# Ledger of designs, part 65: peptides against a protein of PDB entry 4ASU

Target 1, 270 residues: chain A of PDB entry 4ASU
Amino acid sequence: ATLKDITRRLKSIKNIQKITKSMKMVAAAKYARAERELKPARVYGVGSLALYEKADIKTPEDKKKHLIIGVSSDRGLCGAIHSSVAKQMKSEAANLAAAGKEVKIIGVGDKIRSILHRTHSDQFLVTFKEVGRRPPTFGDASVIALELLNSGYEFDEGSIIFNRFRSVISYKTEEKPIFSLDTISSAESMSIYDDIDADVLRNYQEYSLANIIYYSLKESTTSEQSARMTAMDNASKNASEMIDKLTLTFNRTRQAVITKELIEIISGAA
Target 2, 83 residues: chain B of PDB entry 4ASU
Amino acid sequence: FTFASPTQVFFNSANVRQVDVPTQTGAFGILAAHVPTLQVLRPGLVVVHAEDGTTSKYFVSSGSVTVNADSSVQLLAEEAVTL

## One batch from the design tools (peptide; made by RFdiffusion4, then SolubleMPNN)

Design b1_p12_4_s3 (from b1_p12_4, 6 letters changed)
Fold by OpenDDE base, seed 4:
Structure b1_p12_4_s3 (fold): chain B 270 residues (1-270), chain C 83 residues (1-83), chain A 12 residues (1-12)
Amino acid sequence: as target 1 above (270 residues)
Amino acid sequence: as target 2 above (83 residues)
Amino acid sequence: SLPAPQISLYKP
């Protein structure tokens, strides 16, 4: 490589490093906010899931329609955040299909669709885009919940798949159940709950769905920002190492050029 | 007893004497060992009676309340403010 | 006022 080539490459990598450092700082700020907002969201979301856990709601095996909601975002450069969700979605879809279930998919975030479009395009009901530019709100979750409920797909059981935040350096892709109104109303375990009006139960389910979606969005966002921060840090470090290597190469090449020029001068070949 | 909004937690697995909630079917009091039930909140006042006799009042916009067989209660409001 | 949802729908 010529000195010019090395210099050009150095400039390019230095620019990349500047970008990755900037992105790291932005991700760090977003992470800090997301983590703060996740604390109440967990209480809220876990509270909503408590019914399903305590009532041990089960879907009869003869029920065949299953909905998978994958939760991520539109934004890349966050390590394995999207691929982890997509991988689990694929696995779940395959397992359900093997069990004779019909599977439909909702993608929250364009990255889910981007990853799964070729293999699962026919299973998608809807994809939600413009996810990740701002922190998710309960209103966002409500829109998703409403669309699901109005989709016309009469699922019996569903799975919401998202990355649960563990720490700044760790997340885990998890699945939580969602149930249709019919599944909840017909569950034997629900018999212990006093006479619940159908309208009340419907409204309750709408809130529950919105709540779990909101929770999943908050977990996903926090995980994503932390992962992005880490990814950008790693990218910056890798760029730094490359800069060091190229700088050494540049210096060596420069010395070789100088030596060659000196020899040419001394030899009179100039 | 858990009482939270999406953005704020008021009670987290706390022991309380009674919680009065405004529901679409009417206001009711949740006492110890209340029968399991599911309700939807209407805009109104939530009153939490602590074991020490203190009373806290909240305004809620909407949401849900769950009373489970294990006597756990989840009051989840879309919006809630302390009064 | 809760910020309006900005999530867009794509229906295949």
Scores: peptide ipSAE 0.123, ipTM 0.925, DockQ to the pose 0.632
Fold by OpenDDE base, seed 3:
Structure b1_p12_4_s3 (fold): chain B 270 residues (1-270), chain C 83 residues (1-83), chain A 12 residues (1-12)
Amino acid sequence: as target 1 above (270 residues)
Amino acid sequence: as target 2 above (83 residues)
Amino acid sequence: SLPAPQISLYKP
């Protein structure tokens, strides 16, 4: 490689490093906010799931329609955040299909669609886009919930798959159940609950769905920002190492050129 | 007893004496060992009676309240403010 | 005022 080639490459990598450092700072700021907002969201979301756990809601085996909601975002450069969710979705879809279930997919965030479109395009009901620019709100979750409830897809049971935040260096892809109104109303375990008006139960389910979606979005966002921060830090370090290596190569090449020129001068081969 | 909005937690797995909630079917008091039920909140006042005799009041918008068989209660309001 | 939802829908 010529000195010019090395210099061009150095400049390119230095520019990349500047971008990754900037993105790291942005991710750090978003992470700090996301973590603060996750605390109440987790209590709220886990509270909404308490019924399903306490009542041990089960879907009858004869019911075949299953919905998978994958939660991520539109934004890349966050390590394995999107691929982890997609991998879990694929695994779940395959397992359900093997069990004779009909599987439909909702993608929250364009990255889910981007990863799964080729292999699962026919299973997608809807994809929600413009996720990840701003922190998710309960209003956003309500929109998703409303769309799901009004989609006309009469699922019996569903799974919401998202990255649960553990720490700045750790997340875990998790699955939580969602149930249709019909599944909840017909569940034997619900018999212990006092005479619940059908309209009340419907409204309750709407809130429950919005609540769990909201929770998943908050977990996902926090996980994503932390992962992006880490990814950008790693990218910056890798760029730094490459800069060092190329700088050494540049210096060696420069010395070789000088030596060659000197030899040519001394030998008269110029 | 858990009482939260999407953005704020008021009670998290706390022991309380009684919670008065405004529901679409009417206001009711949740006491110890209340029968399991599901209700939807209407805009109104939530009153939490602590075991120590203290009473706290909140204004809530819509939401849900769950009373489980194990006496756990989840009050989840879309919006809530301390009064 | 609750910020307006910014999530957009794409139906296949």
Scores: peptide ipSAE 0.218, ipTM 0.930, DockQ to the pose 0.617; fails the geometry check
Fold by OpenDDE base, seed 2:
Structure b1_p12_4_s3 (fold): chain B 270 residues (1-270), chain C 83 residues (1-83), chain A 12 residues (1-12)
Amino acid sequence: as target 1 above (270 residues)
Amino acid sequence: as target 2 above (83 residues)
Amino acid sequence: SLPAPQISLYKP
């Protein structure tokens, strides 16, 4: 490579490093906010799931309609955040199909659609876009919940799949159950909850759905920003190492050129 | 007893004496060993009576309340403010 | 004022 080629490459990598460093700082700020907002959201969301865990709500085996909600975002450069969710969605869909269930999919975030559209296009009910520019709100979760409830798809059971935040360096893709009103109302374990009005139960279920979706969005956002911060840090470090290597190559090449020129001067004077 | 909104936690697995909640069917008090129930909140006042006799008041907009067989309670409000 | 939902629905 000529000195000019090396110089051009150095300039390019230095520019990339500047961009990745800037993106790291932006991601760090968003992560800090997301983590603060996740703390109450986790208590809120886990509280909503408590009924399902304590009542051991189960869907009868004869029920066939299953909904999968995958939660991610529209934004890239965050490592395996989207692919992890998509992978688990595929696995769950395959397992359910093997069990003779009908599977429909909702994608939260355009990246889910981008990954699954070719293989699962017929199973998609709806995709939500413009996810990830701003922190998710309870209003956003309510919109998703309402759309699901108004979709006309009468699912018996569902699965919401999202990345749960563990630490700045760790997330885990998890699945939480979603139950239809009919499944909840018909569950034997619900018999201990006496004199519940059908309208009350319907409204309760609507809140539960919105609550769980909100929780999943907050977990996903925190995981994503953390993963992006890590990815940008790694990219910046890799760029730094490459700059060092290219600088050494530049210096060696420069010395070689000088030596060649000296030899040519000495040989031409002969 | 857990009481939270999407943005704020007021109580997290706390022991309380009594919680008064406004529901669509009316206000009722949740005592120790209350029968399991599911209710939807109406806009109104929540009153939490601590074991030490301290009383805290909150205004809630909407949400849900769950009383489980194990006496755990989840009060989840869409919006809540301390009064 | 509750921030307006920013999530848009895309129906294929």
Scores: peptide ipSAE 0.109, ipTM 0.925, DockQ to the pose 0.630
Fold by OpenDDE base, seed 1:
Structure b1_p12_4_s3 (fold): chain B 270 residues (1-270), chain C 83 residues (1-83), chain A 12 residues (1-12)
Amino acid sequence: as target 1 above (270 residues)
Amino acid sequence: as target 2 above (83 residues)
Amino acid sequence: SLPAPQISLYKP
């Protein structure tokens, strides 16, 4: 490679490093905010799941319709955030299909669709886009919940799959159950709630769905921003190493050129 | 007793004497060992009676309240403000 | 007031 080629490559990598460093800082700021906002969201979301856990709501085995909601975003450069969710969605879909269940999929974020479209396009009910530019709001979750409820797909049981935040360096892809109104109302364990009006239960279920979706979005966002920060840090480090290597190559090449020129001068003076 | 909105936690697994909630079917008080129930909130006043006799008032918009068999209570409001 | 939802629906 000529000195010019090396110089051009160095310039390019240095520019990439600047971009990745900038993106790291942006991700760090978003992460800090997301982590703060996750604290109340987790209490809120876990509170909504408490009924399902305490009432031990079970779906009868003869029920066939299952909904999978995958939660991620539209934005890349965050390591395995999207692929982890998609992998678990695929696994769950395969297991359910093997059990003779009908599976439909909702993707929250365009990346889920991008990964699963080729293999699962026929199973998608809807994909939500424009996820990840701004922190998710309860309004966003409500829109998703409303669309699901109005989709006309009468699922018996569902699962929401998302990345739960553990720490700045760790997330875990998890699954939480979603139950239809019919499943909840028919559950034997709900007998202790016999005095509940059907309209109340319907409205309650709508809130529960929105709450769980909101929770999943907040967990996902925090996980994503932390992963992006890490990914950009790694990219910046890799760029730095490459710059060092190329700089050494440049120096060696420069020395060789100078030596060659000196030899030519000496040989021409003879 | 847990009382939270999406953005704020007011009580997290706290012990309280009584919680008065505005529901679509009417306002009712949740006492210790209240029977299990599910309700939907209407806009109105939530009053939390602490064990020490202090009372806190909140205005809520909408949401849900759950009383479980284990006496745990989840009050989840879409919006809530301290009064 | 809760911010307006920014999520858009795409039906394939």
Scores: peptide ipSAE 0.111, ipTM 0.920, DockQ to the pose 0.744; fails the geometry check

Design b1_p12_4_s4 (from b1_p12_4, 7 letters changed)
Fold by OpenDDE base, seed 2:
Structure b1_p12_4_s4 (fold): chain B 270 residues (1-270), chain C 83 residues (1-83), chain A 12 residues (1-12)
Amino acid sequence: as target 1 above (270 residues)
Amino acid sequence: as target 2 above (83 residues)
Amino acid sequence: SLPAAQISLYRP
């Protein structure tokens, strides 16, 4: 490589490093906010899931309609955030299909559609776009819940798949159950809850759906920002190492050019 | 007893004596070992009676309350403010 | 921007 080629490459990598460093700082700020907002959201969301865990609600085997909600965002450069969710969605869909279930999919965030469209296009009910530009709100979750309820798809059971935040360096893709009103109303384990009005139960379930979606969005956002911060940090470090290597190559090449020129001067004077 | 909104936690797995909640069918008190129930909240006052005799009041816009067989209670409000 | 449809638990 000529000195000019090395110089051009150095300039390019230095520019990339500046961009990745800036993106790291932006991601860090968003992460800090997301983590603060996740703390109450987790208590709230776990509280909403408590009924399902304690009542051990089971869907009868004869029920065939299953909904999968995958939660991520529209934004890239966050490592395996989207692919992890998509992978688990694929696995769950395959398992359900093997069990003779009908599977429909909702994607929260455009990246889910981008990954699954070719293989699962006929199973998609809806994809929500413009996810990830701003922190998710309970209003956003309510819109998603309302769209699902108004979709006309009468699922028996569902799965919401999202990345749960563990730490700044760790997330885990998890699945939480979604139950239809009919499934809950018919569950034997619900018999201990006496004198529940049907309208009350409906309202309760609609609210619970919004709660679980909100929780999943907050977990996903925190995981994503943390992963992006880590990815940008790694990119910046890799760029730094490459700059060091190219600088050494530049210096060696420069010395070689000088040596060649000296030899040519000495040989031409003969 | 857990009491939270999407943005704020008021109680997290706390032991309380009694919680008064505003439901669509009326206000009722949740005591220790209350029978399992599910209710939807109407706008109104939540009153939490602590074991030490302290009483805290909250206004909630809407939400749900769950009393489980294990005596755990989840009070989830869409919006809540301390009074 | 998706309109913030609040799921109102209060159906009038």
Scores: peptide ipSAE 0.028, ipTM 0.923, DockQ to the pose 0.075; fails the geometry check
Fold by OpenDDE base, seed 3:
Structure b1_p12_4_s4 (fold): chain B 270 residues (1-270), chain C 83 residues (1-83), chain A 12 residues (1-12)
Amino acid sequence: as target 1 above (270 residues)
Amino acid sequence: as target 2 above (83 residues)
Amino acid sequence: SLPAAQISLYRP
């Protein structure tokens, strides 16, 4: 490689490093906010899931309609955040299909659709876009919940798949159940609950769904920002190492060129 | 007893004496060993009576309240503010 | 009235 080629590569990598460092800082700021906002969201969301755990809601085996909600975002450069969710969605969809269930998919974030479009396009009910630019709000979750409830798809059971935040260096793709109003109302375990008005139960379910979605969005966001921060840090380090290597190569090449030129001068081959 | 909004936690797995909640069907008090129920909140006042005798008041916009068989209670408000 | 979400819908 000529000195010119090495210089061009150095410049390119240095520019990449600047970009990755900048992105790291942005991700760090977003992570700090997301982590702070996740604390109450987790209590809120886990509280909503408590009913399903305590009542041991089960879907009858004869029920065939299953909904998968995959939660991620529109933004890339965050490691395996999107692929992890998509992988679990694929696995779940395959397992459900093998069990003779009908599977429909809702994607939260464009990346889910991008990954699954070729193989699962026919299973998508809807995709929500413009996710990840701003922190998710309860309003966002409510819109998703309402769209689902008004979609006309009569699912019996569903799965919400998202990345749960563990630490700045760790997340885990998790699945939480969602149940239709009919499934909840028909569950034997619900018999211990006092005669609940149908309208009340419907409204309750709307809140429950919104709450769980909101929780998943907050977990996902925090996980994504932390993963992006890590990914950008790694990219910056890799760029730094490459810069060092290329700099050494440059210096060696420069010396070789100088030596060659000197030899040519001395030999009269100039 | 858990009482939270999407953005704030007021109680997390706390032991309380009584919680008064405004529901669409009317206000009711949740005491120890209350029968399991699901209710939807209407805008109104939540009053939490702590075991130490302290009383805290909150205004909630909407939400849900769950009383489970194990006496766990989840009060989840869309919006809530301390009064 | 649920607050207006900035999330856009895509229906296949």
Scores: peptide ipSAE 0.130, ipTM 0.925, DockQ to the pose 0.619
Fold by OpenDDE base, seed 5:
Structure b1_p12_4_s4 (fold): chain B 270 residues (1-270), chain C 83 residues (1-83), chain A 12 residues (1-12)
Amino acid sequence: as target 1 above (270 residues)
Amino acid sequence: as target 2 above (83 residues)
Amino acid sequence: SLPAAQISLYRP
């Protein structure tokens, strides 16, 4: 490589390093906020799921319609965040299909659709876009919940798949159940609950779904920002190492060129 | 007893004496060993009676309340403020 | 009634 080529490459990598450092800083700020906002969101979301755990709501085996909600975002450069969710969605869809169930998919974030488009396009009911530019709000979750409830797909049970935040360096793809109004109403375990008005139960389900979606969005966002921060840090470090290597190569090449020129001058081969 | 909004936690697995909640079907008090029920909150006042005799008041906009067979309660408000 | 979301829906 010529000195010019090395210099051009150095300049390019230095520019990339600047970008990755800036992105790291932005991700760090978003992560810090997301982590703070996740604390109450987790209590809120886990609280909403408590009924399903305590009541041991089960879907009858003869029920065949299953909904999968995958939660991620539109934004890349965050490691395996999207692929992890998509992988779990694929696995779940395959298992359900093998069990003779009908599977439909909702994607939260454009990246889910991008990954699953070729293999699962016919199973998608809807995809939500513009996810991840701003911190998720309860309003966002409500819109998703309402769209699901108004989709016309009469699922019996479902799964929401998202990345649960564990630490700044770790997340885990998790699955939580979602149930239809009919499934909840018909559950034997619900018999111990006082007579619940159908309208009340419908409204309750709307809140429950919104709550779970909101929780999943907060977990996903925190996981994504932490993963992006880590990815950008790694990219910046890798760029730094490459800059050091190329700088050494540049210096060696420069010395070789100078030496060659000196020899040519001394030999009279100017 | 858990009482939270999406943005704030007021009680997390706390032991309380009584919680008064405004529901769409009417206000009721949740005591120890209350029958399991699901309700939807209407805008109104939540009153939490602690075991030590202290009383806290909150205004909630909407949400849900769950009373489970194990006496656990989840009060999940869309918006809530301390009064 | 759930508050209005700023998320855009893409319908296939």
Scores: peptide ipSAE 0.244, ipTM 0.937, DockQ to the pose 0.597; fails the geometry check
Fold by OpenDDE base, seed 1:
Structure b1_p12_4_s4 (fold): chain B 270 residues (1-270), chain C 83 residues (1-83), chain A 12 residues (1-12)
Amino acid sequence: as target 1 above (270 residues)
Amino acid sequence: as target 2 above (83 residues)
Amino acid sequence: SLPAAQISLYRP
């Protein structure tokens, strides 16, 4: 490689490093905000799941319609955030299909669709886009919940798959159950709630769905921003190492060129 | 007793004496060992009676309240403000 | 007022 080639490559990598450093800072700021906002969201979301856990709601085995909601975003450069969710979605879909269940999929974020479209296109009901530019709001979750409820797909049971935030360096892909109104109303364990009006239960279920979706979005966002920060840090470090290597190559090449020129001067003076 | 909105937590697994909630079917008080129930909130006043006798008032928009068999209570409001 | 939802629906 000529000195010019090395110099051009160095310049390119230095520019990439600047971009990755900038992106790291942006991700760090978004992460800090997301983590703060996750605290109340987690209490809120876990509170909504409490009924399902405490009532031990079970779906009869003869019920065949299952919904999978995968939660991620539209934005890349965040390590395995999207692929982890997609992998678990695929696994769950395969297991359900093997059990003779009908599986439909909702993707929250364009990346889920991008990964699963080739293999699962026929199972997608809907994909939500424009996820990840701004922090998710309860309004966003409500829109998703309403769309699901109005989709006409009468699922018996569902699962929402998302990345739960553990720490700045750790997330875990998790699954939480979603139950239809019919499943909830028919559950034997719900008999202790006998004085519940059908309209109340319907409205309650709508809120529960929105709450769980909101929770999943907040967990996902926090996990994503932390992962992006880490990914950008790694990219910046890799760029730094490459710059060092290329700088050494540049220096060696420069010395060789100078030596060659000196030899030519000496040989030409003879 | 847990009382939260999407953006704020007011009570997290706290012990309280009584919680008065505005529901679509009417306002009612949740006492210790209340029977399990599910309700939807209407806009109105929530009053939390602490064990020490202090009362806190909140205005809520919409949401849900759950009383479980284990006496745990989840009050989840879409919006809530301290009064 | 709940902030306006920014999520858009894409139906294939």
Scores: peptide ipSAE 0.247, ipTM 0.921, DockQ to the pose 0.797; fails the geometry check

